# Peptides against a protein of PDB entry 3ZN8: the designs that were tried, part 32

Target 1, 125 residues: chain A of PDB entry 3ZN8
Amino acid sequence: LEEYDKIQKKMEDVMEGKGKLTLRDVYAQIIALRKMGPLSKVLQHIPGLGIMLPTPSEDQLKIGEEKIRRWLAALNSMTYKELENPNIIDKSRMRRIAEGSGLEVEEVRELLEWYNNMNRLLKMV

## One batch from the design tools (peptide; aimed at target 1 Q29 H45 I46)

Design b2_p24_7_s4 (made by RFdiffusion4, then SolubleMPNN; from b2_p24_7, 16 letters changed)
Fold by OpenDDE base, seed 1:
Structure b2_p24_7_s4 (fold): chain B 125 residues (1-125), chain A 24 residues (1-24)
Amino acid sequence: as target 1 above (125 residues)
Amino acid sequence: ELDERERQRFLDLLIAKKKEELEK
């Protein structure tokens, strides 16, 4: 819960223009999400919290978990400077990250594109 | 299996990564 609150505060700060979302923040968020997995499932079953969104199938959850695991491998293969400033990641850095994580370069590109989209979204809200 | 050129390139990239981590 304490880690979750820190992540939420960071996102709020970014939305208010008081900070920048980094891949380090993304890493922390992913770890917190995985740690709170069981708790999140419990909270989704609490009546009155809102319109029950369609729950992902077990197969969809497995696919999502595998994707997250692969992204964590990529993040663990990045330097601190890259995590703090993802914009410096060029083709050479992407290749290194891919090789170090056992991923295709295209998967690293996908992660970076996802990050960029999230950062844009947070600045628009 | 990585050929010798790919292996050496991989090692060079790891060294570059380590140097960057030290400089921060």
Scores: peptide ipSAE 0.053, ipTM 0.487, DockQ to the pose 0.020
OpenDDE base, seeds 2, 3, 4, 5: peptide ipSAE 0.100, 0.039, 0.041, 0.088; ipTM 0.514, 0.460, 0.480, 0.537; seeds 2, 5 fail the geometry check

Design b2_p24_8 (made by RFdiffusion4)
Pose (drawn by RFdiffusion4):
Structure b2_p24_8 (pose): chain A 106 residues (1, 21-125), chain P 24 residues (1-24)
Amino acid sequence: LLTLRDVYAQIIALRKMGPLSKVLQHIPGLGIMLPTPSEDQLKIGEEKIRRWLAALNSMTYKELENPNIIDKSRMRRIAEGSGLEVEEVRELLEWYNNMNRLLKMV
Amino acid sequence: EEEERFKEEILRTLLARKREEKEE
């Protein structure tokens, strides 16, 4: 049930219920339909879950703040340690900056 | 597309929390 600390405290809570659906707990707005979140149980069918929660905990508690400092020598680093590929790391690293970015405009 | 939707869900949760913090 400044940002990095929140991301962990949040993503950790996003597993001990599902992947839960509390996405509709702090949104007074309305939804769309039910035949859409049905593709959420598909990823649950596999013995695994997601690649993101992999290399996510395979990083320092400071390397997630400014993933910009990460180079070609640092991407392969959290790649082989997590079992993911260099490409699967980029999509993850280029996202840590987005959260710390779009949040500024909030 | 499923990964982008999950990103959007995380963002919406973070944004909602930040808005609640500011309102408080």

Design b2_p24_8_s1 (made by RFdiffusion4, then SolubleMPNN; from b2_p24_8, 9 letters changed)
Fold by OpenDDE base, seed 1:
Structure b2_p24_8_s1 (fold): chain B 125 residues (1-125), chain A 24 residues (1-24)
Amino acid sequence: as target 1 above (125 residues)
Amino acid sequence: EEDERFREDILKLLIAKKKEEKEK
């Protein structure tokens, strides 16, 4: 609950213009999610959602855990400047990050695209 | 992905909350 509340507060602060979502924030949120365990446990604390959402299978949880681990490897291969300002990540930086993390460049692009989508959604709220 | 689903759920909740506050 405490980590969930911290994530919610950070999202609220960004929507109110009190901050910007960075990849450093993403890293902190991923770590918090892993500590909380399966998303189903988190959603049980949200009134009305716990009954409507299907519980993921064990195989789906394993796939999700592997993707999160790969994204953490990418984030750990970024410089502080890149984490704070992901828009500076060009093709050369993406390749370096991919090589350092054992990922394909396309996986790094996917992470950055996901981040950009999250920022767009936050600005629309 | 579990993290993406979590973020989407948070965003949906925050959007719903903002709409409710504007309607008051």
Scores: peptide ipSAE 0.140, ipTM 0.555, DockQ to the pose 0.212
OpenDDE base, seeds 2, 3, 4, 5: peptide ipSAE 0.133, 0.103, 0.106, 0.140; ipTM 0.537, 0.513, 0.539, 0.555; seed 4 fails the geometry check

Design b2_p24_8_s2 (made by RFdiffusion4, then SolubleMPNN; from b2_p24_8, 12 letters changed)
Fold by OpenDDE base, seed 2:
Structure b2_p24_8_s2 (fold): chain B 125 residues (1-125), chain A 24 residues (1-24)
Amino acid sequence: as target 1 above (125 residues)
Amino acid sequence: ELDERFREDILKLLVAKKLEELKK
């Protein structure tokens, strides 16, 4: 929970216009989320939340876990500068990252697009 | 799955922020 709390604080800071979400933050978040498991599984243990939260099927969890592992491989293939400033990742860098991680270029592009969307969303909250 | 988890976190932060604003 301590790692998760640090990430939450970082996200709050970004929402307040202090700094930005980086891929390093994403990496930390992925690790924290894997330790906690699905939030729905955590929330079901909270007394009074008698609301049937939609839980992903076991198969969906496995697919999600594999995707997360693939994204971690991509992140591990990035330089510090790329992790801190993902906007510098051009087609050449993206291809290098894909080759280094054993992923398709499109998967790396998907990760970067996701990051951009999340960063924009946090700034709008 | 990661997208959904981050969305949940953002929604939580959004709600928390709105609640804080209402308390002021």
Scores: peptide ipSAE 0.186, ipTM 0.641, DockQ to the pose 0.192
OpenDDE base, seeds 1, 3, 4, 5: peptide ipSAE 0.131, 0.082, 0.107, 0.124; ipTM 0.588, 0.531, 0.550, 0.620; seed 3 fails the geometry check

Design b2_p24_8_s3 (made by RFdiffusion4, then SolubleMPNN; from b2_p24_8, 13 letters changed)
Fold by OpenDDE base, seed 5:
Structure b2_p24_8_s3 (fold): chain B 125 residues (1-125), chain A 24 residues (1-24)
Amino acid sequence: as target 1 above (125 residues)
Amino acid sequence: EEDKRLQQRILDLLVAQKKRELEE
């Protein structure tokens, strides 16, 4: 419970411009979401969205879960400094993270791109 | 701002769901 409250507060702070999203926050969110089960079930309880959001197929859910597992491996291969300040991750660091996690460099790049897009979105809302 | 409200609502639902699961 305490972990969820911290994540929620952090997201609120970022949306209010009082904080920044880090990859440590992303890690905490992924762990929290995995404990709650499929996010799709939560989205279905939102009035108006449950009818319009196509339920992902079981295969799509499995693909998504595998992608999240790969991203967790990448995050576990990052240093604390990289997790707190993802912008320091250059090509050399990205390659090290990929090698340490058994991922392609492109998969690590996709994680960082996703993070950057999320961080931009949270600052714009 | 609408996206912000939606995101906050999702978070609130997630927290509420987890609270219910812990009480069961």
Scores: peptide ipSAE 0.051, ipTM 0.470, DockQ to the pose 0.069
OpenDDE base, seeds 1, 2, 3, 4: peptide ipSAE 0.050, 0.058, 0.040, 0.048; ipTM 0.481, 0.484, 0.463, 0.492; seed 2 fails the geometry check

Design b2_p24_8_s4 (made by RFdiffusion4, then SolubleMPNN; from b2_p24_8, 17 letters changed)
Fold by OpenDDE base, seed 4:
Structure b2_p24_8_s4 (fold): chain B 125 residues (1-125), chain A 24 residues (1-24)
Amino acid sequence: as target 1 above (125 residues)
Amino acid sequence: DLDKRFQERLLQLLVAKELERRQA
């Protein structure tokens, strides 16, 4: 519970402009969302809400899980400095991360682009 | 797909925050 509170507080701070989302935070959030599962699955346990919430198919969950696994591998291949300050990740670093994670360089680039987009999105909330 | 999951997480946080606000 304490861990969840910390993760939530961090995300709230970022959303309120009190902090910056890092890839370390992304990692924590991925772990949290995996533990919680899909929101639809969580909400279906609430009486009256389960009827209206579409649940993702098993196949969709598997595809999503694979993507998460791949991105976690990339994150695990990053240095602390890179996780804390992703903007320092240049082409050389991306290549190293890709090699270490078994991903294509383009996949690492996609992760970073996604991160930037997510960070921007959170600032708008 | 990961975007959708993160959006769900964001929604979870927003809902939780709103619930806390309403209870206070």
Scores: peptide ipSAE 0.206, ipTM 0.697, DockQ to the pose 0.242
OpenDDE base, seeds 1, 2, 3, 5: peptide ipSAE 0.175, 0.159, 0.202, 0.147; ipTM 0.646, 0.611, 0.704, 0.602; seed 1 fails the geometry check

## One batch from the design tools (peptide; aimed at target 1 Q29 R69 W71)

Design b2_p25_1 (made by RFdiffusion4)
Pose (drawn by RFdiffusion4):
Structure b2_p25_1 (pose): chain A 106 residues (1, 21-125), chain P 25 residues (1-25)
Amino acid sequence: LLTLRDVYAQIIALRKMGPLSKVLQHIPGLGIMLPTPSEDQLKIGEEKIRRWLAALNSMTYKELENPNIIDKSRMRRIAEGSGLEVEEVRELLEWYNNMNRLLKMV
Amino acid sequence: EEEEEEFKEEILELLFARKREKEEE
């Protein structure tokens, strides 16, 4: 049930219920339909879950703040350690900056 | 890929909602 600390304390809570659906707990707005979140149980069918939660905990509690400092020598680092590929790391690293970015405009 | 993008959007919505709740408090 400044940002990095929040990301962990949040994503860790996003597993002990599902992947849960509390996405509709702090949104007074309305939804769309039910035949759409049905593709959420598909990823649950596999013995695994997601690649993001992999290399996510395979990083220092400071490397997530400014993933810009990460180079070609640092991408392959959290790649082989997590079992993911260099490409699967980029999509993850280029996202840590987005959260710390779009949040500024909030 | 599309499911990953939708999940990113959901995480962002949760983060935004929490930050707005903090500001209101």

Design b2_p25_1_s1 (made by RFdiffusion4, then SolubleMPNN; from b2_p25_1, 16 letters changed)
Fold by OpenDDE base, seed 2:
Structure b2_p25_1_s1 (fold): chain B 125 residues (1-125), chain A 25 residues (1-25)
Amino acid sequence: as target 1 above (125 residues)
Amino acid sequence: SELDKLEQERILKLLIAQEKKRKEE
């Protein structure tokens, strides 16, 4: 819970333009969420969301968990500079990360694209 | 810089881990 609160505060700072979302922050958030259990359980504790959001099927939860596992493998294969500044990741770095994590290069590219989209959305709020 | 040294050490550790994984497969 304490780690979760720190992450929420960091997200608020980013949304206010006081900071930048990094892959280090993403890693910390994923770990915190996993410690809280399945995302479905986390969402059920938020008043109103458990009723309005469709409950994902068990299969969808498994697919999501596997995707997160793969992304964690990629993050664990990154350098400190890459985690803090993902925009430095070129083709050579991306290939190294993919090989080190047992992923396809396209999966690493997808993670980076997701990160870029999230960072843009947070700046627009 | 000290930061550059830490970065190089981490890269080396990642490469060693990758090579170990390859040998175990």
Scores: peptide ipSAE 0.225, ipTM 0.745, DockQ to the pose 0.017
OpenDDE base, seeds 1, 3, 4, 5: peptide ipSAE 0.219, 0.216, 0.189, 0.197; ipTM 0.744, 0.741, 0.724, 0.727; seed 4 fails the geometry check

Design b2_p25_1_s2 (made by RFdiffusion4, then SolubleMPNN; from b2_p25_1, 15 letters changed)
Fold by OpenDDE base, seed 2:
Structure b2_p25_1_s2 (fold): chain B 125 residues (1-125), chain A 25 residues (1-25)
Amino acid sequence: as target 1 above (125 residues)
Amino acid sequence: SELDKRLQEQILKLLVAQKKKELEE
């Protein structure tokens, strides 16, 4: 719960224009998400919210887990400066990150594009 | 994207955690 409180506060600060979403924040969010497990499991622990929600199949969960591992690999291949300021990541840095993480450059580009879009979205709320 | 789905799931978990906290406190 402590991790979720920190993440919530960070998101609120970003939405209020008191900060920005960084890739370090993204990393923390992914780790917290994995620790907590599936949302359905979380809901089962709340009295009155034990609704049978459609859960992804085991195969879908495995595919999702693999994708998350790929994103984490990319993040783990970034420098501190890049994690804090993703906008400095140029083509050379993207290539290095891709090679270090075993990803295609396009996958790294997609991650960065997602980050930029998400950061913009949070600023608009 | 997969990352969008995970972020959405995280937001939902945060909301659930907040609700849980409100119910327990």
Scores: peptide ipSAE 0.179, ipTM 0.632, DockQ to the pose 0.178
OpenDDE base, seeds 1, 3, 4, 5: peptide ipSAE 0.155, 0.170, 0.165, 0.154; ipTM 0.605, 0.623, 0.614, 0.599; seed 5 fails the geometry check

Design b2_p25_1_s3 (made by RFdiffusion4, then SolubleMPNN; from b2_p25_1, 14 letters changed)
Fold by OpenDDE base, seed 3:
Structure b2_p25_1_s3 (fold): chain B 125 residues (1-125), chain A 25 residues (1-25)
Amino acid sequence: as target 1 above (125 residues)
Amino acid sequence: SKEDERFRKELLELLVAKVKEEKES
């Protein structure tokens, strides 16, 4: 319960622009989401999503879930310093992470780009 | 994409809501 409270407080701080979303936070959130069940089940609980985004097919959802699992592998291959400060991840670190996780370097770049965009978006809300 | 970013933001908000529900249970 204490861990859930910490995650909640962190998310609230980020949404209010008082904190920074880190990859550590992303990791915790992905784990929590996976415990909720398949992504398709989660999507059913989001009101108005069908208006904002085209409804993905079941196959597309599976692809998305696989991508998330691959990203988890990358996150598990990062150091604490990298998770807390993703901006320190250079080409050498990306290559190490990719090799350790069985991913292509481009996949690691994609994760980092997504994180940067997400963090910026959350700060603007 | 921008749409993907919005989608993921909504998922995070849902997660926060679920955490609150579990805390109250």
Scores: peptide ipSAE 0.041, ipTM 0.496, DockQ to the pose 0.154
OpenDDE base, seeds 1, 2, 4, 5: peptide ipSAE 0.020, 0.030, 0.039, 0.032; ipTM 0.500, 0.489, 0.503, 0.495

Design b2_p25_1_s4 (made by RFdiffusion4, then SolubleMPNN; from b2_p25_1, 15 letters changed)
Fold by OpenDDE base, seed 3:
Parts: structure tokens; C-alpha cells; sequence
Structure b2_p25_1_s4 (fold): chain B 125 residues (1-125), chain A 25 residues (1-25)
């Protein structure tokens, strides 16, 4: 409960322009969602939510879970400074993160691009 | 900057140790 309230407050602060989304916040959100594993199944069984959200096929869920595991490996291979300020990640840092996580440099680039897009969207709302 | 440097050095040492273990298997 306390971790979820901190995540919501952080998202509110970012939407109000009082902060930025960081990769530390992304890491915390992924861990919270994984801890809520039963709750996401319950939400899929709520009549009306399952009709508006295309229920990803079981195969799409597995692909998504594997992608999240890869992103967690990348995040665990970052420094605190990189997690707090992802814009400092140059080609050398990106290569180190990829090698440390067993990922391709392109997969690390995709994570950073996703982060940049999310942080832009949150600032426009 | 010094903390980030030390943390990078630690992460590189862990990477080298992992690669050595994979070469011994």
C-alpha cells in the first residue's frame, strides 16, 4: 500500500510539472505491478474493462513479461545517476548497460526511447 | 560525480567477474 501511494503521488507531481519521471520511478512501478500480479487478473475479470482493453493473447502477455524482465535487467545495470538522469546515458554507458544485462544495445536504446516518450506525454497533460 | 564513478567501476568489475565465470563453464 505505501509503495503504491508513493508512485501515485510521484505521477501527480510530474503531471503538475513539480518533477520529472525517472527510470527509478519506472523501476518502482514495474516492481509494484509485479507484486500486484493477482490484482491485474482481477481487473481483467471486471465486466466492461475487459471489453475496452483488448485482452492481449496469452502469447502477447508472455512476450510482454519477457520484455519487462529484459528492461529490469537493464535498469539493474544502471548507476543511480543514470536512473535519476537517463539523458546522461551516452554510447559508452549504453554499451556497458547492454553488456551487463545481456541485451543488445538496440534494446537499451528502445527502453530509453520509451522513457523519453512517456516523460514527454506526462509533461503535456 | 565521484559516487557515479565508483558505482560504474563496481558494475564493470561485476561484469568482468560474470564473463570469467561463463568462460570457466
Amino acid sequence: as target 1 above (125 residues)
Amino acid sequence: DELDKRERERLLQLLVAKKKKEEEE
Scores: peptide ipSAE 0.333, ipTM 0.787, DockQ to the pose 0.016
OpenDDE base, seeds 1, 2, 4, 5: peptide ipSAE 0.117, 0.135, 0.106, 0.141; ipTM 0.501, 0.526, 0.493, 0.563

Design b2_p25_2 (made by RFdiffusion4; failed a check: the pose's geometry)
Pose (drawn by RFdiffusion4):
Structure b2_p25_2 (pose): chain A 106 residues (1, 21-125), chain P 25 residues (1-25)
Amino acid sequence: LLTLRDVYAQIIALRKMGPLSKVLQHIPGLGIMLPTPSEDQLKIGEEKIRRWLAALNSMTYKELENPNIIDKSRMRRIAEGSGLEVEEVRELLEWYNNMNRLLKMV
Amino acid sequence: ENFEDEVLLTYIAEFNPEKAAELYE
């Protein structure tokens, strides 16, 4: 059931119920439909889950704050350690900055 | 992508629910 500490404490809670659907717990707004979140059980069918939660915990508790310091020598690092590819790491690293960015405008 | 958006929406909802609702719609 400043940001990095929150990201872990949150993503860790996003597994012990599903992938849960509490996305509609702190949103007084309304939804769209039900035939759409049906593609959530698809990724559950596989023995695995998602590539993001992989290389995510394969990083230092400070490297997630400013992923900019990460180079070509650091991307392949958390790649082979997690089993993902260099490309699958980029999409992950270029996102840690987005959360710490769009949050500023909140 | 969808999961990242859901994580972002839930996180922003902690700070500002109305903004998270706008982004969701």

Design b2_p25_2_s1 (made by RFdiffusion4, then SolubleMPNN; from b2_p25_2, 16 letters changed; failed a check: the pose's geometry)
Amino acid sequence: DEFQKRLLLLLISQKDPELAAKLWQ

Design b2_p25_2_s2 (made by RFdiffusion4, then SolubleMPNN; from b2_p25_2, 14 letters changed; failed a check: the pose's geometry)
Amino acid sequence: DRFQRQLLLLLISQKDPEKAAELWQ

Design b2_p25_2_s3 (made by RFdiffusion4, then SolubleMPNN; from b2_p25_2, 13 letters changed; failed a check: the pose's geometry)
Amino acid sequence: DRFQRQLLLLMIAQKDPEKAAELWR

Design b2_p25_2_s4 (made by RFdiffusion4, then SolubleMPNN; from b2_p25_2, 16 letters changed; failed a check: the pose's geometry)
Amino acid sequence: DEFQKRLLLLLISQKDPELAAKLWS

Design b2_p25_3 (made by RFdiffusion4; failed a check: the pose's geometry)
Pose (drawn by RFdiffusion4):
Structure b2_p25_3 (pose): chain A 106 residues (1, 21-125), chain P 25 residues (1-25)
Amino acid sequence: LLTLRDVYAQIIALRKMGPLSKVLQHIPGLGIMLPTPSEDQLKIGEEKIRRWLAALNSMTYKELENPNIIDKSRMRRIAEGSGLEVEEVRELLEWYNNMNRLLKMV
Amino acid sequence: EEEEERLAALTELIAEKWEEEEEEE
């Protein structure tokens, strides 16, 4: 049930219920339909879950703040350690900056 | 209030990211 600390405290809570659906707990707005979140149980069927929660915990509690400092020598680092590929790391690293970015405009 | 707004924004971003991963696959 400044940002990095929040990301962990939040993503850790996003597993002990599902992948839960509390996405509709702090949104006074309305939804769309039910035949859409059905593709959430698909990823649950596999013995695994997601590649993001992998290389996510395979990083220092400071490397997530400014993933910009990460180079070609640092991407392959958290790649083989997590079992993901260099490509699967990029999509994760280029996202840590987005959260710390779009949040500024909030 | 500010924390709640930040958490809500992060939840929305996480949800969008999950949808993007599903669309790509």

Design b2_p25_3_s1 (made by RFdiffusion4, then SolubleMPNN; from b2_p25_3, 11 letters changed; failed a check: the pose's geometry)
Amino acid sequence: SEREERLRALLELIEEFRKKELEKE

Design b2_p25_3_s2 (made by RFdiffusion4, then SolubleMPNN; from b2_p25_3, 13 letters changed; failed a check: the pose's geometry)
Amino acid sequence: DEEKRRRRALLELILKFEKEELEKE

Design b2_p25_3_s3 (made by RFdiffusion4, then SolubleMPNN; from b2_p25_3, 12 letters changed; failed a check: the pose's geometry)
Amino acid sequence: SEKEERRRALLQLIREFEEKELERE

Design b2_p25_3_s4 (made by RFdiffusion4, then SolubleMPNN; from b2_p25_3, 12 letters changed; failed a check: the pose's geometry)
Amino acid sequence: EEKLERQKALLELIREFELEELRKE

Design b2_p25_4 (made by RFdiffusion4; failed a check: the pose's geometry)
Pose (drawn by RFdiffusion4):
Formats: C-alpha cells, sequence, structure tokens
Structure b2_p25_4 (pose): chain A 106 residues (1, 21-125), chain P 25 residues (1-25)
C-alpha cells in the first residue's frame, strides 16, 4: 500500500498488491473503460515482470538523480548486472530525467 | 501538504504512462 527517495518508496509499493491498480486512488477524475487494463495480467503470466524494475535497483542512490552523468561505460554496467541489454537500459535512463523534469512544471 | 500531494499524483501519472508505453511495445 528530493525525488529519488520518493520514486523508490513508491515503486516498491507498486508490487505488493498486483501490479496494483491504485492509480485510481488520488485521481478525482474519471476513467475510460475496463477492456483496456486487461493487458496488465498478461505481463503477470510470465515468470518475470518488467525490465524496468530490474536495472532500477541496480543503480546507486545518487546515480538515479542525474542519469546524465552516465556514459557508455556506465550503461553497460547496469546492463549485464541486471541481465538487460544496453538498449533496454537507455529507455530506462532517459526516463529518470523525465520524471525529474515534468515534475518541475508541477 | 497540498503541493506534496500534487507531486505524488504527478509521479503516479508519469509511472502509469510509462507502464502503458511498455505494454504498447
Amino acid sequence: LLTLRDVYAQIIALRKMGPLSKVLQHIPGLGIMLPTPSEDQLKIGEEKIRRWLAALNSMTYKELENPNIIDKSRMRRIAEGSGLEVEEVRELLEWYNNMNRLLKMV
Amino acid sequence: EEEEEAKRAALEELIAEKLEEEEEE
């Protein structure tokens, strides 16, 4: 049930219920339909879950703040340690900056 | 407090969007 600390405290809670659906707990707005979140149980069917939660915990509690400092020598680092590829790391690293970015405009 | 809640909600939305993008792939 400044940002990095929150990301972990949040993502960690995003596993001990599902992947849960509490996405509709702090949104007074309305939804769309039910035949859409059905593709959530698909990823659950596999013995695994997602690649993001992999290389996510395979990083320092400071490397997630400014993933910009990460180079070609640092991407392959959390790649082989997590079992993901260099490509699967980019999509994850280029996202840590987005959260710390779009949040500023909030 | 209201600002913290707003930031929490924004993070939830961003995480939801990322999950949807991974599902679309």

Design b2_p25_4_s1 (made by RFdiffusion4, then SolubleMPNN; from b2_p25_4, 12 letters changed)
Fold by OpenDDE base, seed 5:
Formats: sequence, C-alpha cells, structure tokens
Structure b2_p25_4_s1 (fold): chain B 125 residues (1-125), chain A 25 residues (1-25)
Amino acid sequence: as target 1 above (125 residues)
Amino acid sequence: SEEEERRRRALLELIREFEQEELKK
C-alpha cells in the first residue's frame, strides 16, 4: 500500500502558517497531546494552574481520551485534501470516513461540527 | 468479518480518492 503510506506521511507532516485552523492542525494537536499525556496531567497539579486549567475527574479524562482516539481514527481515514479543506466533506466522504474508521456517521459529523464551530469562533476574533 | 471488509473497502476507496486528487493537481 504505497499510496497509503504516502497519505500517512502527508498527514504526519504538519506545516503551520495557513492563518486558519484545519483538521490537519487538529491532527497535529491530538498527536502532541498524546505525547504530552503524562505531562499534561502533572501540569494540572501545579498550584495556581488548577484554577486556570480544568481539573476533570479521572472518568472525564477517560471519556475525553476515548473521544480523542475516535476522532483520530476519523482523521486517519481522511484524504490530505479533506484535512486541509474539511468543507469539501460531503455525505459520501463522511460515510467513507466513518466506515474506514469504524465510527458512526454521526460521530464524524460531530467532529466536523466541532471544527466548524471553532472556525466560526476564530473568525470572530 | 463484515466490519473488516467494510474497513477494507473504505480504505480502497480512500486510496482511489487520494489518487484522483493527486491527478487533479
């Protein structure tokens, strides 16, 4: 699967500076968060940061981690063009992404809605 | 399994779409 490897390489190669949030950026952030997993938890225990940072319960952390893993699966099932321009993801693409990631279409839709909401907020700033 | 087959088909479609996108450039 030479083409698949090429897709993976492109998805892992994150370039910053487009001035807008893309799903590629989201992908990079998820990877970074996973690498920082233990450190992020340590930071939450630093005095003063606990007031500024949410201190979710262990159960909430697990739920969040599972959600992130599921979103990562969806992102790994997208083309580079889709990651760069999520607005092109139509019903057919969304279904393919869902099937490829083992997710429900609604979960993929949730990710896209989250992305759209973030972009709307960013445009207001 | 049926699930594995669905994922396999989706992967093949993903590759096809990727190839098509590359050809359009």
Scores: peptide ipSAE 0.152, ipTM 0.605, DockQ to the pose 0.018
OpenDDE base, seeds 1, 2, 3, 4: peptide ipSAE 0.128, 0.115, 0.126, 0.118; ipTM 0.574, 0.568, 0.586, 0.583; seed 4 fails the geometry check

Design b2_p25_4_s2 (made by RFdiffusion4, then SolubleMPNN; from b2_p25_4, 12 letters changed; failed a check: the pose's geometry)
Amino acid sequence: EEERERRRRALLELIQEFLLQELKK

Design b2_p25_4_s3 (made by RFdiffusion4, then SolubleMPNN; from b2_p25_4, 13 letters changed)
Fold by OpenDDE base, seed 2:
Structure b2_p25_4_s3 (fold): chain B 125 residues (1-125), chain A 25 residues (1-25)
Amino acid sequence: as target 1 above (125 residues)
Amino acid sequence: SEREEERRRALLELIQKFREEELRK
């Protein structure tokens, strides 16, 4: 519960332009979400979504879980400076992170792209 | 589990608050 309060405050700050989302925040969020159990069950309780979103198959859930594990591995392979300032991650850093996490460079790029998209979205809200 | 249910409720509350913040703007 306390972890969620911290995430909430951080998100509020970002939405109000009083801060920025970092990969450290992403890490905390992923860990918090994993403690919630199957995300599909949570999403089903969101008004309106249960009707519009198809229930993911067990296989799709497994794929999603594996992707999250990969992203966590990437995050764990980043330096503190990179986590706080993802914009400094160049091709050389991406390759190092990929090698350290056992991932393809493209997977690390995907994580960074996702982060950038989320950051843009939050700033627009 | 009971713990999972509590966490789920907390997440739902967080989502709700996020929506409220969106509406406030």
Scores: peptide ipSAE 0.064, ipTM 0.470, DockQ to the pose 0.049
OpenDDE base, seeds 1, 3, 4, 5: peptide ipSAE 0.064, 0.045, 0.058, 0.053; ipTM 0.450, 0.433, 0.446, 0.463; seed 5 fails the geometry check

Design b2_p25_4_s4 (made by RFdiffusion4, then SolubleMPNN; from b2_p25_4, 17 letters changed)
Fold by OpenDDE base, seed 4:
Formats: C-alpha cells, sequence, structure tokens
Structure b2_p25_4_s4 (fold): chain B 125 residues (1-125), chain A 25 residues (1-25)
C-alpha cells in the first residue's frame, strides 16, 4: 500500500508536468505490481471506480511474469544515467545491455518502446 | 483531489488495456 501511494504521487506529478517518468520509476512500479498483483486490484482503491476491468488468464499472467523477469534483467544492466534518461540509449547501449542481461537486442528495444508508450499516455491524460 | 484521481484512473485503465493487448500477441 505504501509503495502504491508513492507510485500514485509520482504519476500525478508527471501528469501535472512536475516530473518525468524514468526507467527507475518503471523498475519500482514493476516490483510494486508484482507484489500487489493486477492493476485492477490497485484501481479498487480509487474512489469512483465502478468499472470492471478485464482480468488476464492464469496463462497470460505466466507469460507476463516471464517477460517482466527479462525486463528486470535488462534494467539491472543499465547505468544510472540510462535509467534516469532512457532517451540516451542508442544502438550501442542497447547491444551492451542485451549482452549483459542475456537478452536479444529486440527485447531491450521492446522495453524502451513500452516505456515511450507509457510516457505518451502520461502526457495525454 | 477528485480530478487528479479521475486522471490517474484513466491512465491506469489505459496501461492495463495496453498490457493485456501485448499479452494477446
Amino acid sequence: as target 1 above (125 residues)
Amino acid sequence: DRERQERLRALLELIEKFRLEELKK
């Protein structure tokens, strides 16, 4: 619950232009989500939510868990500068991160694409 | 405030939807 409150505050600050979402924030969110479970459970704590969100199947959760494990390996192979400013990650950095984490370069690119999509969503809302 | 909570809710719903769509691929 405490981790959720911190994440909520950070997201609110970013939505108001008072901060920037970084991969460090993503790392913290991934860890929190693994502890708390699906976002649907998190949404139940927000007043005014009467909307039932779809819950993934057990098989989908397992696939997601493996993907998250691989992304955590990538994040653990990044420098502090890269975590704070993911936009500096070029092809050379992606290759280094992939080699250090035992991933394909495409998997690192996928993580960065996901991050960029989240940033777009934060600015939209 | 209520407005911030509504924006956060909308964001989380979009994130969840995106996650589910990726898992379907």
Scores: peptide ipSAE 0.052, ipTM 0.539, DockQ to the pose 0.312
OpenDDE base, seeds 1, 2, 3, 5: peptide ipSAE 0.051, 0.043, 0.034, 0.034; ipTM 0.546, 0.539, 0.529, 0.531; seed 1 fails the geometry check

Design b2_p25_5 (made by RFdiffusion4)
Pose (drawn by RFdiffusion4):
Structure b2_p25_5 (pose): chain A 106 residues (1, 21-125), chain P 25 residues (1-25)
Amino acid sequence: LLTLRDVYAQIIALRKMGPLSKVLQHIPGLGIMLPTPSEDQLKIGEEKIRRWLAALNSMTYKELENPNIIDKSRMRRIAEGSGLEVEEVRELLEWYNNMNRLLKMV
Amino acid sequence: EEEKEEEEEFKEEILELLRNRKREK
């Protein structure tokens, strides 16, 4: 049930219920339909879950703040340690900056 | 490609949760 600390405290809570659906707990707005979130149980069917929650905890509690400092020597680092590929790391690293970015405009 | 689309939707959901928390604050 400044940002990095929040990201962990949040994502950790996003596994002990599902992947839960509390996405509709702090949104007074309305939804769309039900035949859409059905593709959420598909990724649950596999013995695994997601690649993001992998290399996510395979990083220092400061490297997630400014993933910009990460180079070609640091991407392959959290790649082989997590079992993901260099490509699967980029999509993760280029996202830590997005959250710390779009949040500024909030 | 379908996996990436599902990942993008999930990113949007995380962002919405973060925005809502900041608005509540």

